# Peptides against a protein of PDB entry 4KTY, part 150

Target 1, 266 residues: chain A of PDB entry 4KTY
Amino acid sequence: YVLNDIGVIFYGEVNDIKTRSWSYGQFEDGILDTCLYVMDRAQMDLSGRGNPIKVSRVGSAMVNAKDDEGVLVGSWDNIYAYGVPPSAWTGSVDILLEYRSSENPVRYGQCWVFAGVFNTFLRCLGIPARIVTNYFSAHDNDANLQMDIFLEEDGNVNSKLTKDSVWNYHCWNEAWMTRPDLPVGFGGWQAVDSTPQENSDGMYRCGPASVQAIKHGHVCFQFDAPFVFAEVNSDLIYITAKKDGTHVVENVDATHIGKLIVTKQI

## One batch from the design tools (peptide; made by RFdiffusion4, then SolubleMPNN)

Design b2_p22_4_s1 (from b2_p22_4, 11 letters changed)
Fold by OpenDDE base, seed 3:
Structure b2_p22_4_s1 (fold): chain B 266 residues (1-266), chain A 22 residues (1-22)
Amino acid sequence: as target 1 above (266 residues)
Amino acid sequence: DAAKKARFEANANSIMRYQPDP
């Protein structure tokens, strides 16, 4: 989880799982220096750099360009005219070295690119890390742990009211660490995500969230456990918005989200 | 019933977003 400089990313559909290689390159020339530079740009004090909780949280913020001119600019509009298409990247090294040399965010990334670069960052700093792919990954827009699907009276989706969405797949990272800030048993793998999805206490970042806590339904623990829980376990709530302003729940589907979570076993 | 199930499945599909192949 630290020594491998080449990895595998799972993608595709739950019924047609596919893989691609990704070169992390954490031992390549200039990569460690770039990771240190990233922490410098984040103005992270030296004492915090020895704490994997703080490092992974800062990394989740800095691997994306939002808020702090971090490493990668995301693009999901199929417009990549001012940079490199996300699918053209083959590893983290070129991205990180470009960031270090230009001192400007690199264009462009999507979830697997963010996860790949973040994995390099974590491993480079000695934090065991892996990429995780969640199929049917929910994006909870309003932090209520539900996928709210609003319907018109005719049964069609009200796109104006429906803000939540579901990715066919989404990639993020798990980092291994102790959690002395949490109750006993919630150390180990922690979910962290550098893909800019939702604001967490003023910044686009996510985690570390205890995987064990989430598996046992504990969403009250720092950081961002509710969001990660929703990604893998939220219910679809079908709501009819009546013309009189009332909402009626017509159906609940507890099986749609988080159909499969896959990661490579080293 | 089957018709209702199909309708909800269609509604669920309407909120799906698809990542491209890496």
Scores: peptide ipSAE 0.552, ipTM 0.928, DockQ to the pose 0.887
Fold by OpenDDE base, seed 5:
Structure b2_p22_4_s1 (fold): chain B 266 residues (1-266), chain A 22 residues (1-22)
Amino acid sequence: as target 1 above (266 residues)
Amino acid sequence: DAAKKARFEANANSIMRYQPDP
């Protein structure tokens, strides 16, 4: 998970899983220097650079351009006039070297691009890391661990009230580290995500969240465990919002979210 | 029941967002 510089990213649909290759290139010339530069741009203290908890959290913030002029600008509008379409990238090296050279955010990325670049960043700095793909990945917008689907009285979705959404697939990273800041047993794989989705204590970042903690429902453990939990295990809550302001729960679906989580095995 | 199930499925589909193929 550290030495392999070529990877596979899973995408597509849960019933039609597809793969593409991605070149991480963590050993290519200039990549380590670029990773150090990223931490410099984040104004990360030297003392923190040896701590994988701090490094992975900073990386999750800096791989996206939001807040801090980080590496990648996300775009999902299918109009990429001022850069490279996300699908055109084949690996992390060109992106990171462009960032280092231009000293400006690189356009454009989507989840697998963010995950690919972040994977390079982590591996380059000696943190074992892998990309994971979650099919039917929830995006909880209001941090209540539910996918709230508000319905009109006619049964149609109220798009104004319904803020939560579900991606057909989403890619993020898991990084291997000890977690002395957590109770014993919650080290190992930690979910981290550089795709800008939600604000976490002041900036768009996510993790590290203990995978073991999430699996056992310990969403109170830092960092961003509730959000990651929701991505993989939230229930769909169908709520009729009546005109008088009352809400009635019509149905609960516990099977829709997180139908499959896939990662490459070594 | 089948109609209700179909409605809920349609509602769930309405909140789906689709990533492009990489």
Scores: peptide ipSAE 0.547, ipTM 0.929, DockQ to the pose 0.882
Fold by OpenDDE base, seed 2:
Structure b2_p22_4_s1 (fold): chain B 266 residues (1-266), chain A 22 residues (1-22)
Amino acid sequence: as target 1 above (266 residues)
Amino acid sequence: DAAKKARFEANANSIMRYQPDP
């Protein structure tokens, strides 16, 4: 989880799982220096750079360009002018070296690119890390642990009111660390995500969220446990918005989200 | 009810976003 510089990323559909290779390149020339540079750009105090909790949280913020001129600009509109299409990247090295050289965010990334670069960052700094793929991954935009699907009276989706969405798949990272800030038993793998999805205490970042805490429904544990929990276990709530402004729950589906979570075993 | 089930499935599909193949 630290020494392997080539990885596998799972994607596709839950019933047609696919994989691609990703070169992390954490040992390549200039990569460690770039990771240190990323922390410098984040203005991270030296005292915090040895703390994997702080490092992973800062990394989740800095691997995306939002807020802080971090590493990668995301694009999901299938238009990639003035940059590299997300699918064209084969590894982290070119991205990180471009960032270091240009001192400007690199275009463009999507979830697996963010996860790949973040994995390099973590491993380069000695934090065991892996990429995780969640199929039917929920994006809860209002932190209520639900996928709120608002319906018109005729039963069709009200796209204006419906802001939550579900990715066919989403990739993020798990980082291994102790969590002395949490109760005993919630160390180990921590979910961290550098794909800019939601604002967390002022920045687009996510985690570290204890995987054990998420598995046992402890969403009160820092950081961003509710969001990660929702990604893997939120219910679909079908709500009819009446003309008079009232809402009626028509149905609840607890089976749609988080159909499969896959990661490399070793 | 099969019709309701189909409608809800359609509704769920309407909020799906698709990542491209890497």
Scores: peptide ipSAE 0.543, ipTM 0.927, DockQ to the pose 0.884
Fold by OpenDDE base, seed 4:
Structure b2_p22_4_s1 (fold): chain B 266 residues (1-266), chain A 22 residues (1-22)
Amino acid sequence: as target 1 above (266 residues)
Amino acid sequence: DAAKKARFEANANSIMRYQPDP
């Protein structure tokens, strides 16, 4: 989880799982320096740099450009004219070196690019890390731990009442660390995500969220456990919005989200 | 019932977003 410099990213559809290689290149020249530079840009104190909790949290913020002029600019609108299309990247090295050289965010990334770069960052700093792909990954926009589908009385979807969405797949990272800030048993793999999805206490970042805590329904633990929980375990709630302003739950589907979570075993 | 199920499935599809292939 630290020594491997080439990885596999799972993508596609749950019924048509695909893979691609990603070069992490954590041992390549300039990469460690760049990771240190990232932490410098984050104004991370030296004492915190030895704490994987802080490092992973900072990394989740800094690998994306939002808020802090971090590494990667996300683009999901198919407009890549001012940079490199996300699909054109084959590894982390070029991205990180460009960031270090230009001292400006690199364009562009999507989830697997963020995850790839973040994986390099973590591994460079000695944090065991892996990329995880979640199929039917929920994006809970309003932090209610459910995917809301609002229906008009005629059964048509009202897309204005929620910004909740479901990605066919989403990639994030798991980082291995102890969690002395959590109850015993909630160390180990921590979900961290550098793809800018939601604001977490002032910044677009996510995690570390204890995988074990989430598995046991403990969403109260820092950081961002509710969001990660929602990504993998949200119920679809079909709600009819009545003209009188009342909401009626028409259906609940607990099987739609998080159909498969895949990671490469080393 | 089948029709209702199909409708819900269609509704679920309406909130799907698709990542491009890497």
Scores: peptide ipSAE 0.545, ipTM 0.929, DockQ to the pose 0.878

Design b2_p22_4_s2 (from b2_p22_4, 13 letters changed)
Fold by OpenDDE base, seed 1:
Structure b2_p22_4_s2 (fold): chain B 266 residues (1-266), chain A 22 residues (1-22)
Amino acid sequence: as target 1 above (266 residues)
Amino acid sequence: AAAEKELNEKRANSIMRYQPEP
């Protein structure tokens, strides 16, 4: 989880799982220097740089370009005219070295690119890390821990009443650390995500969220546990929006989200 | 029940987003 410089990223559909090789390159020349530079750009205090909780949270913010001129600009609109298409990247090294040289955000990334670069960052700094792929990954936009599907009175979907969505797959990271800031038993793997999805206390970042806490339904612990919980375990709620403004729950599906979570074991 | 399941599957598909393949 620290020494492997080549990995495998899972993607595709839950019924047709695919894999892609990714070079982390954490031992390549200039990569550690670039990771330190990222923390310098974040204006991270030296006293915090030895704390994996702070480092992983800062890395989550800085691997994306939002808010802070971080490493990667995301694009999902199939318009890559001003950079490199996300699918053209084969590893973290070229991205990190370009960022260090240009001192500007690198274009472009998508979830596996963010996860690949973030995995390099964590491993460079001595934090055990792995990439996780979640199939049927929910994006809860209103922080209610459910995927809302609003229906008109005729039974047709009204797509204007919510921004909730489900990705066929999404990639993020798990980082291994102790959590002295949490109750006993909630250390170990922590979910962290550098793909800019939602704002967390003023910045596009996510985690560290205790995987053990989430697994046991504890979403009250820092950081971003409700969002990560929703990604893997939110219910689909079918709601009829009546003309009088009342909402009626028609159905609930607890099986749609988080159908499979996959990670490389070595 | 089968018709309801098919309808709900269609509704669920309406909120699906697809990541491009790497």
Scores: peptide ipSAE 0.539, ipTM 0.920, DockQ to the pose 0.869
Fold by OpenDDE base, seed 4:
Structure b2_p22_4_s2 (fold): chain B 266 residues (1-266), chain A 22 residues (1-22)
Amino acid sequence: as target 1 above (266 residues)
Amino acid sequence: AAAEKELNEKRANSIMRYQPEP
């Protein structure tokens, strides 16, 4: 989890699982310096740099370019004319070195690219980390832990009211650390995500969220546990919006989200 | 039941977003 410089990222569909190699390159020349530079750009206090909780949280913010001129600009609109298409990246090294040299965000990333770069960042700093792929990954936009599908009276989806979405897959990271800020037993793997999905206390960042806490339904613990919980365990709620403004739950599907969570075991 | 399932599948599909294949 720290020493492996090459990984496998799972992607595709739950019924057609695909794998891609990713070179983390955490030991390559300039990569550690770049990771330190990232923390410098974040204005991270030196005392915090030894704390994996702070480091992973800062990393989750800084691996994306939002808010802080971090490493990667996300693009999901197929407009890659001003950079490298996300699919063209094969590892973290070129991205991190470009960031260090240009001192500007690198274009472009998507979830696996963010996860790849973030995995390098974590491993480079001695934090055991792995990439996790969640198939049918929910994106809860309103932090209600549900995927609300609003229906017209005719039973069709109201796309204007329905804001929540489900990714066919999403990649994030798990980082291994103690959580002295949480109750006993909620250390170990922490979900962290650098893909800019939601604002967390003023920045596009996610985690560290205790995987154990989430598994036990403890979403009240810092950081971003509700969001991560929703990604893997939210129910689809089919809601008919009535003309009178009332909402009627027509159906609930508790099986749609988080159909498979895959990580490379080492 | 089958019709409802199909309808729900259609509804669920409407909120699906697809990551580009890497």
Scores: peptide ipSAE 0.502, ipTM 0.909, DockQ to the pose 0.896
Fold by OpenDDE base, seed 3:
Structure b2_p22_4_s2 (fold): chain B 266 residues (1-266), chain A 22 residues (1-22)
Amino acid sequence: as target 1 above (266 residues)
Amino acid sequence: AAAEKELNEKRANSIMRYQPEP
């Protein structure tokens, strides 16, 4: 989880799982220096740099360009004219070295690129880390732990009112650490995500969220456990909005989200 | 029941977003 500099990322569809190689390159020249530079740009104090909780949380913010001129600019609109298409990247090294050289965000990333670069960052700093792929990954837009699907009178989805969405797959990271800030048993793997999805206490960041806590339905523990829980376990709630402003639940699907979670054993 | 299932599948599909192949 630290020494392997080449990885595999799972993607595609739940019924047609695909893999790609990704070069993490955490031992390549200039990569450690770049990871230290990222923490310098985040204005991390020296004492915090030894704490994997703080480092992983800062890393989740800084691997994306939002808020803080971090490493990667995301693009999901098929507009790549001012950079490299996300699919053209084969590893983290070129991205991190470009960031270090230019001191400007690198264009462009999508979830597996963010996860790949973040995995390099974590491993480079001695934090055991792996990439996780969730198939049918929910994006809860309003932090209510459910996917709200608003319906028209004809029973079709009202796309204007429906803000929540589901990715066919999404990639994030798990980082191994103790959690002395949480109850006993909630250490180990922590979900962290650098793909800019939702704001967490003022920044586009996510985690560390205890995987064990989430598996046991505990979403009250820091950080971002409700969001990560929703990604893997939210119900689809089909809602008709009435003219009087009331909502009527027409149907609930508890099986659609988080159909498969895959990670490579390293 | 079959019609309801089909409608729900259509609803679920309408909120799906697809990542490109890396």
Scores: peptide ipSAE 0.541, ipTM 0.918, DockQ to the pose 0.878
Fold by OpenDDE base, seed 5:
Structure b2_p22_4_s2 (fold): chain B 266 residues (1-266), chain A 22 residues (1-22)
Amino acid sequence: as target 1 above (266 residues)
Amino acid sequence: AAAEKELNEKRANSIMRYQPEP
């Protein structure tokens, strides 16, 4: 994983899976220096830089520009007038080198760009990492582990009350590490995500969340396991909000979220 | 059952967000 400088990112629809090449370039000139610079900007202690748990968590915060003037500014409104459209990037190198030279966040990223840059960061620092694509990826915004779909009296969705959403696909990273802070058996692949989705203890970051813990429903394990669990396994809860403020569950769909999780086997 | 399925599909589609193609 660490030695591969070119990857494949899966995207598209679950019934029409597409692939894109991405150049990680973790061995290119200036990339290691940039990764060290990112950790310097994060004010990460030298003692922490040898800990993949701390490094991956800091990386998840710093690859996005929120909170800390990190690497990438996200944009999902199809307005890219002040930078590069997310689809125009072909790899991590140009982004990281621009960040290093300008010392300002680079515009713009979306999930696969964040995942690509974060994958370079992890690999550059010797952490085995891969990109994961989840089709029908839930975004739980109230940390209740479910997709709350509020209904009008006519049975249609109330878009004003419904805040939770589902991405057709979302890309994040898995990083390989031991988890001495968790019970035995919850090391290995850890989900980490640099796409700014939700606040985690004061910063837009996500993980490391034990993939094994999530698979076994152990959402109490640090970090951000509830959020990652919801992305891959939340139920759709159809709720009629009555005028008296009471909620009635009309239906539950346990099959909609996380229909396919794909990663390149290396 | 078919009508309920169609309604649920419509509901689910209403909360979908679409990533641009990379």
Scores: peptide ipSAE 0.548, ipTM 0.920, DockQ to the pose 0.884; fails the geometry check

Design b2_p22_4_s3 (from b2_p22_4, 11 letters changed)
Fold by OpenDDE base, seed 2:
Structure b2_p22_4_s3 (fold): chain B 266 residues (1-266), chain A 22 residues (1-22)
Amino acid sequence: as target 1 above (266 residues)
Amino acid sequence: SAAEKARNEANANSIMRYQPDP
């Protein structure tokens, strides 16, 4: 809902859901100008700026600093010496205004910060948007729609081979739009994510992926449906890597990922 | 088995990453 300038972000654990407020501030002075500036920095054609599909995809790329000197630098190392700790941000306004003023990426963000800023960007540009939190959110690093857990012969995890991971929670956005580029029925909410997780056709971006398509397993629909699908529906595949180089699937768990998806109702 | 389930849970936990509280 574009009119709400304050929101709620869900976090914590699936059995202990917590919330925090986030000030989007899409109507604050300078914020619209900053959002336009973001699109300028992306070198987005004027003709595309009226298309929410293009805008949301560009936004997903530009809210993170990777590839294009976008808005936010992510950091998950618990070292924030050259900026603001992600938890210290209370809203999008300071971040966006700093970006506009400095013309350099702002440090630092994590998923809820990315989601908060991206939500402001979308709402500021008239795209209905909300933040979504997924508990037990999978990060598939090779787009095979599964979490590959490689095991040593003794049954313990091989951390060198195991590249996939699962966040206890992850926040991204849903943006409301028609999808004339997709079959009928796949408009409405579209998953978009500005947290730099995986490269999508040359850039760290994600979406728009039709929520309806994801719910019905249509992972072939643009954009990044396989990745979003994996975040919420991946199976855990336990694979024993034998000394001879062969892999044997030992177990499959279809219940671990995507235990709960929460968003504030519009 | 219960033992296998416990091992699987432990293995699943090994790939968990934890976001901080916002």
Scores: peptide ipSAE 0.515, ipTM 0.913, DockQ to the pose 0.878
Fold by OpenDDE base, seed 4:
Structure b2_p22_4_s3 (fold): chain B 266 residues (1-266), chain A 22 residues (1-22)
Amino acid sequence: as target 1 above (266 residues)
Amino acid sequence: SAAEKARNEANANSIMRYQPDP
């Protein structure tokens, strides 16, 4: 989880699982320097740079360009005219070196690109890290731990009534660390996510959230546990929005989100 | 093609449709 500089990332759909190789290159020339540069750009105190909690949280913010001119600009509109299409990247090295050289955000990334670069960042700094792919990954926009799906009276989806959504797949990272800020037992793997999805205390960042806490439904622990919990375990709530303004729950699906979560074990 | 590859690899964000049983 630290020494491997080549990995496999799972993507696609639950019924059509795909894999791609990714070169992390955490030992390549200039990469450590770039990681330090990233922390410099974040104005991270030297005292915090040895704390994996702070480092992973800063990394989750800085690997995306939002808020702080971080590493990667996300794009999901299939228009990549001003950069490199997300699918064209094969590893982290070119991205990080471009960022260091240009001192401007690199275009473009999607979840696996963010996760790949973030994995490099973590591993480069000695934090064991892996990429996790969640199929049918929820994006809870209103922090209610559920996916609201609104239907018109005719059964058609009304996409205007909610910003909640489901990714066919989503990649994020798990970083290994102790959590002295949490109760005993909630160290180990921590979910961290650099794909810009939701604001967390003023910045697009996510984690570290204790995987053990999430597994046991403890969403009260820092950081962003409710969001991560929702990604893997939110209920789909199908709601009919009636013309009279009333909402009727038509169905609840508690089995769809997080249908498959996979990571490379070696 | 590059475009096809991009579409096949891109993650998609959507709201799922629900069709109730008749």
Scores: peptide ipSAE 0.031, ipTM 0.611, DockQ to the pose 0.056
Fold by OpenDDE base, seed 1:
Structure b2_p22_4_s3 (fold): chain B 266 residues (1-266), chain A 22 residues (1-22)
Amino acid sequence: as target 1 above (266 residues)
Amino acid sequence: SAAEKARNEANANSIMRYQPDP
């Protein structure tokens, strides 16, 4: 999880799983220096740089450009003027070296690009890390641990009442670490995500969230466990919005979200 | 029912977003 410099990213559909290669290049010239530079730009205390909890959380913030002039600018509008289309990247090296030389955010990334660069960052700093792909990945926008589908009284969907959405697939990272800040048993793999999705205590970052805690339904432990839980396990809630302003739950689907979570054992 | 299932699937599709191929 640290030594392999080439990886595989899973994508596509749950019934048609596809893979692409990604070069992490954590041993290439200038990459470690760039990772240190990223932490410098984050103004991370030297005492914290040996703590994988702090490092992974800072990394989740800094791999995206939001808030802190971090590494990658995300774009999902299919207009990539003044930069490189996300699909054109083949690995982390060119992105990180461009960031180091220009000292400006690099355009553009989407989830697999963020995950690829973040994986390089973690591995460079000695943190075992892997990319994880979640199929039918929920984006809970209002932190209620459910995917809301609002229906008009006539049965038509009202898309204006919620910003909740589901990605056909989403990529993030898992980092291996001890969690002395959590109860015993919640160390090991921690979900971390550098794709800017939601604000976490003032910054677009996510994790580390204990995978074991989430699997056992514990969402009260830091960091961002509710959001990660929702990505993989939220229920679809079909809600009829009545004219009088009341909401009635019509149906619940507990099987739609998080149909498959895939990672390569390397 | 089959009709209810089809309606639910259609409604679920309304919140789907699709990532491009990397």
Scores: peptide ipSAE 0.477, ipTM 0.898, DockQ to the pose 0.868
Fold by OpenDDE base, seed 5:
Structure b2_p22_4_s3 (fold): chain B 266 residues (1-266), chain A 22 residues (1-22)
Amino acid sequence: as target 1 above (266 residues)
Amino acid sequence: SAAEKARNEANANSIMRYQPDP
């Protein structure tokens, strides 16, 4: 998980799983220097750079351009006139070297690009890391651990009230580390995500969240465990919004989210 | 019922966002 410089990213649909190659290039010339530069731009203390918890959290913030002029600008509107379309990237090296050279955010990324670059960052700094793809990945925007689908009285979705959404697939990273800040048993794989989705204590970042903690429902453990839990395990709650402002739960679906989570085997 | 399942499916589909193929 550190030595491999070429990887595979899973995408597509749960019933039609597809893969693409991605070149991480963590050993290529200039990449380590760029990773150090990223931490410099984050104004990360030298003492913290040896702590994978701090490094992965800073990385999750800095791989996206939001808040801090980090590495990648995300775009999901199919308009890429001022940069490179996300699908045109074949690996992390060109992106990171462009960032280092220009000292400006690189355009453009989507989830697999963020995950690819973040994977390079982690591996380059000696943190074992892998890319994970979640099919039917929930985006909980109000941190209530459920997908709230608001319905009109006629049964159709009220798109104005419904803010939560579900990606057909989403890619993020898992990083291997000890968690001395958590109870025994919650080290190992930690979910981290550099795709800008939600604000976490003032920045668009996510993790590290203990995979073991999430599997056992310990969403109170830092960092961002509720959000990651929701991505993989939230229920769909169908709510009828009455004209008088009252809400009635019509249905609950516990099977829709997180239908498959896949990563490359060693 | 079949009708309820169809409605639920339609409602679920309404909140789906589709990530482009890499």
Scores: peptide ipSAE 0.509, ipTM 0.909, DockQ to the pose 0.888

